# Designs tried in a protein design run: peptides against a protein of PDB entry 3ESW. Part 11

Target 1, 322 residues: chain A of PDB entry 3ESW
Amino acid sequence: NNIDFDSIAKMLLIKYKDFILSKFKKAAPVENIRFQNLVHTNQFAQGVLGQSQHLCTVYDNPSWHSIVLETLDLDLIYKNVDKEFAKDGHAEGENIYTDYLVKELLRYFKQDFFKWCNKPDCNHCGQNTSENMTPLGSQGPNGEESKFNCGTVEIYKCNRCGNITRFPRYNDPIKLLETRKGRCGEWCNLFTLILKSFGLDVRYVWNREDHVWCEYFSNFLNRWVHVDSCEQSFDQPYIYSINWNKKMSYCIAFGKDGVVDVSKRYILQNELPRDQIKEEDLKFLCQFITKRLRYSLNDDEIYQLACRDEQEQIELIRGKTQ

## One batch from the design tools (peptide; made by RFdiffusion4, then SolubleMPNN)

Design b2_p16_5_s1
Fold by OpenDDE base, seed 2:
Structure b2_p16_5_s1 (fold): chain B 322 residues (1-322), chain A 16 residues (1-16)
Amino acid sequence: as target 1 above (322 residues)
Amino acid sequence: SLLELAKLAEEYLKKS
């Protein structure tokens, strides 16, 4: 009897799809109970949930995307992308264009658009006066600052003129398009929105040890790519563990379609104790939130995303995308 | 993995 390999392959694909889709069915009552118990009893889990409620959805705002695109020098950006694509991109196919775009956005953002702010300039003395600024502490936002989702305001006194300068830590990325300054939080917040405004698949990566960055899903590389706007870094996940010799415990990626523990991508050495939550519970939590985020998607979308997730898990375990 | 097996099945069907 000739083995009908076509029939076997078709049956395998059907069964595999059904298997994958079965994992994304509505959470069983027991899973809901486990989730509720976890977020009520574990502070780290509650933090991850809280972040997911914001970071997974906030950047999916078409009005914000329009404002971003109207604010950026698109002519300059696309000129530079086209220039780089014309050199080598045609040989690699059209999908590489988006990688060039992200690289140019990193350049543009750091070099032309946004500024690092250790200390603010004195509002009275003008530009390049940050060296004269003494920190006095932090306070709550005033009525104007509160309009832009401001959590805290850092207060500085000018040693030259004696005036007080306020550095509000805005969480509104649209306000950051105006202020064009900040630290890692402001950089990552606005840059995440910028990438999303170009229709890219982007995740916000939170590190417990006080850093944040992005991941972009490259169709060319067929994987999630490390992107750090502060460092103008593309595909250099090792910079924290190796170059900075940073000690880290958790890196969690937040995107519209899921929450993923990406610690294995970035924590290459000097791993800190992962004692905030049981590994099984963290895995469950991320999967549970991911299921909720995908609840409105169709079977084909769920299947495609699940295949992507599995490929990422293979990558994170093996350290190589095949 | 089951994913790798599914990919092989897809590749087979595309070549057939």
Scores: peptide ipSAE 0.218, ipTM 0.869, DockQ to the pose 0.614
Fold by OpenDDE base, seed 4:
Structure b2_p16_5_s1 (fold): chain B 322 residues (1-322), chain A 16 residues (1-16)
Amino acid sequence: as target 1 above (322 residues)
Amino acid sequence: SLLELAKLAEEYLKKS
């Protein structure tokens, strides 16, 4: 009996698709109970949920995308992208063009557009006076600052003139297009929006040890790529653990289609205790949130994303095949 | 993985 390998392959694909789709059906009552108990009893889980409610959706704003594209020097950006792309002898239409775009956006953002702010300049003394600023602490936003999703305002006193300067930590990325300054939080927030404004698949990565960065899904590389706007870094996930010798416990990626523990990508040495949540509970939490984010997607979209998820999990387990 | 097996099946069907 000639084995019909075509029929076997077709049946395998159907059964595989059905199996994958079955995992993304509406949560069972028991899963809902587990989720509710977890987020009510575990502070870390509650934090991840809270972040997901914002970070997974906030950047999917067409009005914001338009404002970003109107604010950036697109002529300069594309001129530089085209120059570097042509220099390397690539043909138009290759998926690699987007990698060049992201690299130029990193350059443009750090070199031309945004400023690192350890301390603000004195509002009275003017530019390049940050050296004279002494931190007095933090306070809540005033009425004007509150309009721009400001949770905290750092207060500084000028040692030269004695005046107070406020450094509001704005979470509104549109306000950051105006202020063009901040620390890792502001950098990552605005840069995430910038990348999203170009129609890219982007995740916001939160590290428990007080750093944040992005991941971009490269269609050329067919994987999530580390992107740090502060460092002008593309595909260098090792910079924290190796170059900085940073100790870390958790890195969680937040995107429109899911929440993923990406710690294995970035924590290569000096791992801190992962004692904030049970590993099984964190895995469950991320999967549960991801499942919710996909409830409105069709079966094909769910299947494609699930295949991407599985590929990423394989990558995270095996390490980068260098 | 089951994904790798599915990918192989897809590749097989494209070549066939």
Scores: peptide ipSAE 0.177, ipTM 0.852, DockQ to the pose 0.609
Fold by OpenDDE base, seed 5:
Structure b2_p16_5_s1 (fold): chain B 322 residues (1-322), chain A 16 residues (1-16)
Amino acid sequence: as target 1 above (322 residues)
Amino acid sequence: SLLELAKLAEEYLKKS
């Protein structure tokens, strides 16, 4: 009896698709109750939910994408990408072009466009005067600063002229296109928007231990790739745990299509206690939010994303990015 | 994994 392997393969694919799609149906009443109880009783869960409500959708703004593309030196960027692609990219196919683009955007952003700001320059003394600045503390935004989603303003006094300089911590990434300076928060915020403006699949990664970065989905590598604009880093998830010897407990990725615990990609050593939430509850929370984000997608989109999710989980378990 | 089995099935059907 010749085993009809074609029929078996077809049946397997049908059953697999049905199984995957079944996971993304509307939440059962019991799941809604569990979710509501979790976010009302667990502060960490509340934080993850709150961040998801902002970070998963805020960057999907076509008007912002247009402003970004009009602000960047696209001629320079594409010239550099084309140059690097012409050297090595022809052998690897068209999908590698986006990897070259992200690498150039990292270079351009750090070297040509944005600046790190530990302390602001004195508004009266001019450029390169940050060394003369003494922190006085933080306060709320004024009426002008409040227009640009400013949560806090750091206040500095110039030791040379005695004048006060304000460093507003803007959360509006369009304002950051003007100011061209900040710390890890401003860097990651604007760079996430920049990547999104090129039509890329991007996630914002929040680390509980006061750092943030991006992930980009590489079609060439067929996986999520670590991207840190501050470090001009591409595919170096180990830099925090190994190079910095940073102690970390949680890394959560926020994207338009899902929320994922990516701690296993970045926490390679010196793991801090994961005591903020039960592991099963965190897994449930991320899956529940992801499910909600996908409610409007069609079956084919859900299937493709679910296959990507499963591949990522396999990768994280096997440590293939190490 | 179930995904790996699905990928094998897809590859088989493409070669077939």
Scores: peptide ipSAE 0.223, ipTM 0.871, DockQ to the pose 0.608
Fold by OpenDDE base, seed 3:
Structure b2_p16_5_s1 (fold): chain B 322 residues (1-322), chain A 16 residues (1-16)
Amino acid sequence: as target 1 above (322 residues)
Amino acid sequence: SLLELAKLAEEYLKKS
């Protein structure tokens, strides 16, 4: 009896698709109970859930995308992208153009648009006076600052003129288009919105050890790519563990379509104890939140995203980012 | 992985 290999291959694909789709069906009562118990008993799990409720959806705002595109110098950006794309030739196809766009946005943001603010300049003495500023502490926002999702305001006194300067820590990315200054939080917040405004698949990466960055899904490379606006860095996930010798425990990526533990991509050495949650509970939590984020998607969208997720998990296990 | 097996099946059917 000749083995019909075509029939076997077709049956395998059908069974595989059905298996994948079955994982994204409505959660069983036992899974809901496990989730509720986990977020009520584990502080780290509660924190991840709270972050997901904000970071997974806040950047999907068409009004904000329009404001961003109206604020940026698009003529300069596309001129520079076209120039760099033309140097390497068109041999690598149209999908590589988006990688050049992200690289130019990193350059433009750091060099032309946004500023690092360790200490503010004195409002009275003017530019380049941050060296004269003494921190007095932090306080709550005033009535004007509260309009722009401000959690804290850092207070500084000028050693030269004695005046007080306020540095509000705004979480409204539209306000950051005006102020154009901040630390890693403000940089990553606004840069995430900028990338989303160009229609890109972007995740916000939170590190427990007080750093944040982005990931962009490159259609050319067919994987998630490390992007750090503070460092003008593209595809350098090793910079924290190797170059900075940073000690880290958790890196969690937040996107519209899922929450993923990406610690294995970035924690290459100097791993701190992962003692905030059991590994099996963290895996369950991320999968459960991801499943909820996909409840409105059709079977084809669910299948494509699940194939992408599985490819990423294989990458993270094998260490093959290149 | 099951994904790798599915990819092999797709590649086989494209060549047949």
Scores: peptide ipSAE 0.202, ipTM 0.866, DockQ to the pose 0.628

Design b2_p16_6_s4
Fold by OpenDDE base, seed 5:
Structure b2_p16_6_s4 (fold): chain B 322 residues (1-322), chain A 16 residues (1-16)
Amino acid sequence: as target 1 above (322 residues)
Amino acid sequence: NENKKLAEELLKKLEE
């Protein structure tokens, strides 16, 4: 019996495609009920939904992309990318060039563009005066600060001159192009927008234990790659669990095309209890939100993304990023 | 018929 393996493979591919497409059809009434009950009864689920409503779409703003590209020193960036690309003897390959671009953007952002702000400089005493600043607490934004999506303002007193300095925690990434300072939230927010402005597939990763970073989909590596602007880190998912010895419970990635639990990529040791939601309910929630985000996509786009999803799940199970 | 059965079995394994 000459098993026509080619015919079987073709049939399997067709059936697999049809099966995948069937998963992304409009949600059944029972799934909608389950989703509604979950987000109304589970605070963690409600939080994930709330974040998805913002983080999955906010960076897909062409006007913001233009402002970013006009603000960055593109000549310097591409000069450095070209230099490093040529140095490594790559003559061809648009896909690998993008990895060099992301690495240079990490360098440029940390070294040339943005600053870490543990404490602000004194507005009166000028630069390099943060050491003289004492925190007094936090308050709501004033009328000017409120224009830039500011929820909290940290208040500091200068020990030298006695003046008050306000450090507004802006969530408007366009304002961050002006201020060019912040902590992990501001860093990740603006850097996510920067990567998006170059037309890259990017996810915002939220860690429950007060850290945030990005993932970039490398066409060269054919996978999601860890990217932390604060650390100038590319493809080092282990830095939190191993280098920092950080204890973590959840890492959730938010992108335009999906919400994914990426905890297995980053939580390598010192795992905290995952007691905020049932694992099955979290899986359902992420899949349900992902399905909604893909409702407007065509069958080919859905299929391609589903293939990426399956590859990522296999990677996360196998621990290949270790 | 055998190829169809094999394809169906492989599909079942992919659904698991």
Scores: peptide ipSAE 0.000, ipTM 0.331, DockQ to the pose 0.267
Fold by OpenDDE base, seed 3:
Structure b2_p16_6_s4 (fold): chain B 322 residues (1-322), chain A 16 residues (1-16)
Amino acid sequence: as target 1 above (322 residues)
Amino acid sequence: NENKKLAEELLKKLEE
């Protein structure tokens, strides 16, 4: 009896597909109760839910994508991408082109477009006057600043002229296209939108220890790739734990198709206690939110994303043993 | 655990 292994494999794949699809059906009443109890009783879970309600969908705005693409020097960007792509002997149409695009966007954003703002320049004295600025503290936004989703404003006094300069911490990424300055929050916020505007699959990664970055899904590498706009970093998830010797407890990725604990990708050493939530509850929470985000997707989309999720989980468990 | 093993085996077979 020639066991048609191909037929068995196909049948197993069908059964596996059906099994996976069954997991993405509407949540059972017991799961809803567990979810509600978790977000009401655990502050970390509530925080993850709150972030997911914003970060998973905010960047999927076609109007914002148009504004971004109109604001960036696309001619320069694509010229540089094409140049580097051609230098490495790649043919047009290769999936690797998107990796070159992201690398150029990192370069362009850091070198040509956006500025790190530890302290603002004095509004009166002009450029390169940040050294003369003394922090006075933070306050709420004024009426104008409030138009751009500003939660806090840092206040600085110029030691030279005595004038006050306001540094509003805008959360509106469109306003950041105008201001073109900030810290890790502003950098990651706008850069996430920029990557999304090129039609890329992008996640916002929140680290509990006051850093944020991106991941994009490389079709060439067939995995999520670390992207940090502040560092002009591509595929260097180790920079925080190894290069910075940063201590970290949680890294959570937020995307349109899911919420994923990516801590294992970035926390390679100096792990802080993961005491904010039970590991099982965090897994459940991320899966539950992910399931909700996929409720409108068809069976093929759900299956493809589930396969991607499983590949990522395997990657995160095995570690880069390559 | 068995379903995870099965999934891993299936993924391995899809990569072959």
Scores: peptide ipSAE 0.005, ipTM 0.385, DockQ to the pose 0.093
Fold by OpenDDE base, seed 2:
Structure b2_p16_6_s4 (fold): chain B 322 residues (1-322), chain A 16 residues (1-16)
Amino acid sequence: as target 1 above (322 residues)
Amino acid sequence: NENKKLAEELLKKLEE
């Protein structure tokens, strides 16, 4: 009896697909109870949920994408991408073009577009006067600042002229296209939107120890790639743990299709105690939110994303980008 | 025979 191996393989693939899809079905009542109890009893879980409600969806705004593309010097960007792609990219296939695009966007954003703001310049004295600025503290936004999702305004006094300068910490990324300045929060916020505006698959990574960055899914590398706009860094997840010798406990990635604990990618040494939540509860939380984000997707989309998730988990365990 | 056995074992694991 010639075993029809092709028929067996097809049957195995069908059963495997069905098995994977069964894991992404609507949460059972017991899972909903567990989720509710977790977010009501654990502050870290509540924080992750709150962030997911914003970060997983806010950047999927076509109107914002149009505004971004109208604001950037696309001619310069694509000229530079085409130039680098023409040197090296043809041998490696078309998928590498997006890696060159992200690298150019990192360059353009840091060098040509956005500015680091440790202290603001004095509004009265003009440019390059930040050295004369003394912090007085923080306050709530005024009526104008409140229009742009501003939670906090840093207040500075000029030592030269005595005038007060306000540095509003805007969370509206469209306002950041105008202001073109900030710290890691503003940088990552706007840069995440920029990457999304090019149709890229992007996650926002939150680190508990006061840093934030992006991940981009490279079709060429077939994995999530570290991207830090502040550092003009592409595929250097080690920079925090190794180069900065930063101590970290949690790195959580927020994307439209899921929430993932990516701590293993970035915490290579100097790990801080992970005492904010039980590991099994964090895993459950991320999976539960991810399931909710995928409820509107079809079976093929769910299956493809589940395969991607599995590959990422293998990568995170093995520590080797093969 | 080995491939059939492997396929049957894989199928069994997917049904669990």
Scores: peptide ipSAE 0.000, ipTM 0.344, DockQ to the pose 0.453
Fold by OpenDDE base, seed 4:
Structure b2_p16_6_s4 (fold): chain B 322 residues (1-322), chain A 16 residues (1-16)
Amino acid sequence: as target 1 above (322 residues)
Amino acid sequence: NENKKLAEELLKKLEE
């Protein structure tokens, strides 16, 4: 009996596809109840949901992409990408070109475009006066600052002139194209938009311990790649745990197609207690939100994303950050 | 033979 292994393989693939697709069908009433109860009873779950409602979709704005591309020195960027790409002897059309683009965007953003702002300069004394600034605290935005999705304004007093300088923490990435300064939040926010503006698959990674960064899906590497604009870092997920010796509990990635606990990629040592939510509930939450984000996708898109998710989960379990 | 076993195991897992 010539077992048609090809026929069996096809049949298995079909059944597997159907099985995967079945997981992404409309949530059962019991799952909805579980979700509602979880987000109403667990503050961490509510926070993850709230972040997902913003971070998963906000960067998918074509108008913003146009503004970004008009603002960046694209000629310089592509000149540098082409130079480095050619130097390494790659053929035109290879998926690796996008990795070179992201690396140049990291360079350009940190070196040429954006500025780290620990303290603002004094508005009265001018440039390089941040050393004279004393923090007085934070307050709500004024009427002008509120136009740019400002949640808080840091207030500083100049020790030299006594004047007050405001440092609004803008969440509008278009305003950040103008201000061109901030901390990890502003850096990651604008850089996420920049990467999205080049048509890249990007996730925003939130760390509970007051840091944020990006992940980019490299088609060349066929995986999610750590990207930190503040550090000009590409594919160095270990920098926090190892280089900084940072203690961390949760890293959650937010993208248009899902929410993923990526803690295992970044928390390599010095793990803090994961006591904010039950692991099963966090897994359920991320899956539930991911399922909702995919409701409008077709079966092929859902299947491809599910395959990607599976590969990522395998990577995260094996600790194989190459 | 290994592929057959794998296929049978996968089929069993899909029927569960």
Scores: peptide ipSAE 0.000, ipTM 0.332, DockQ to the pose 0.462

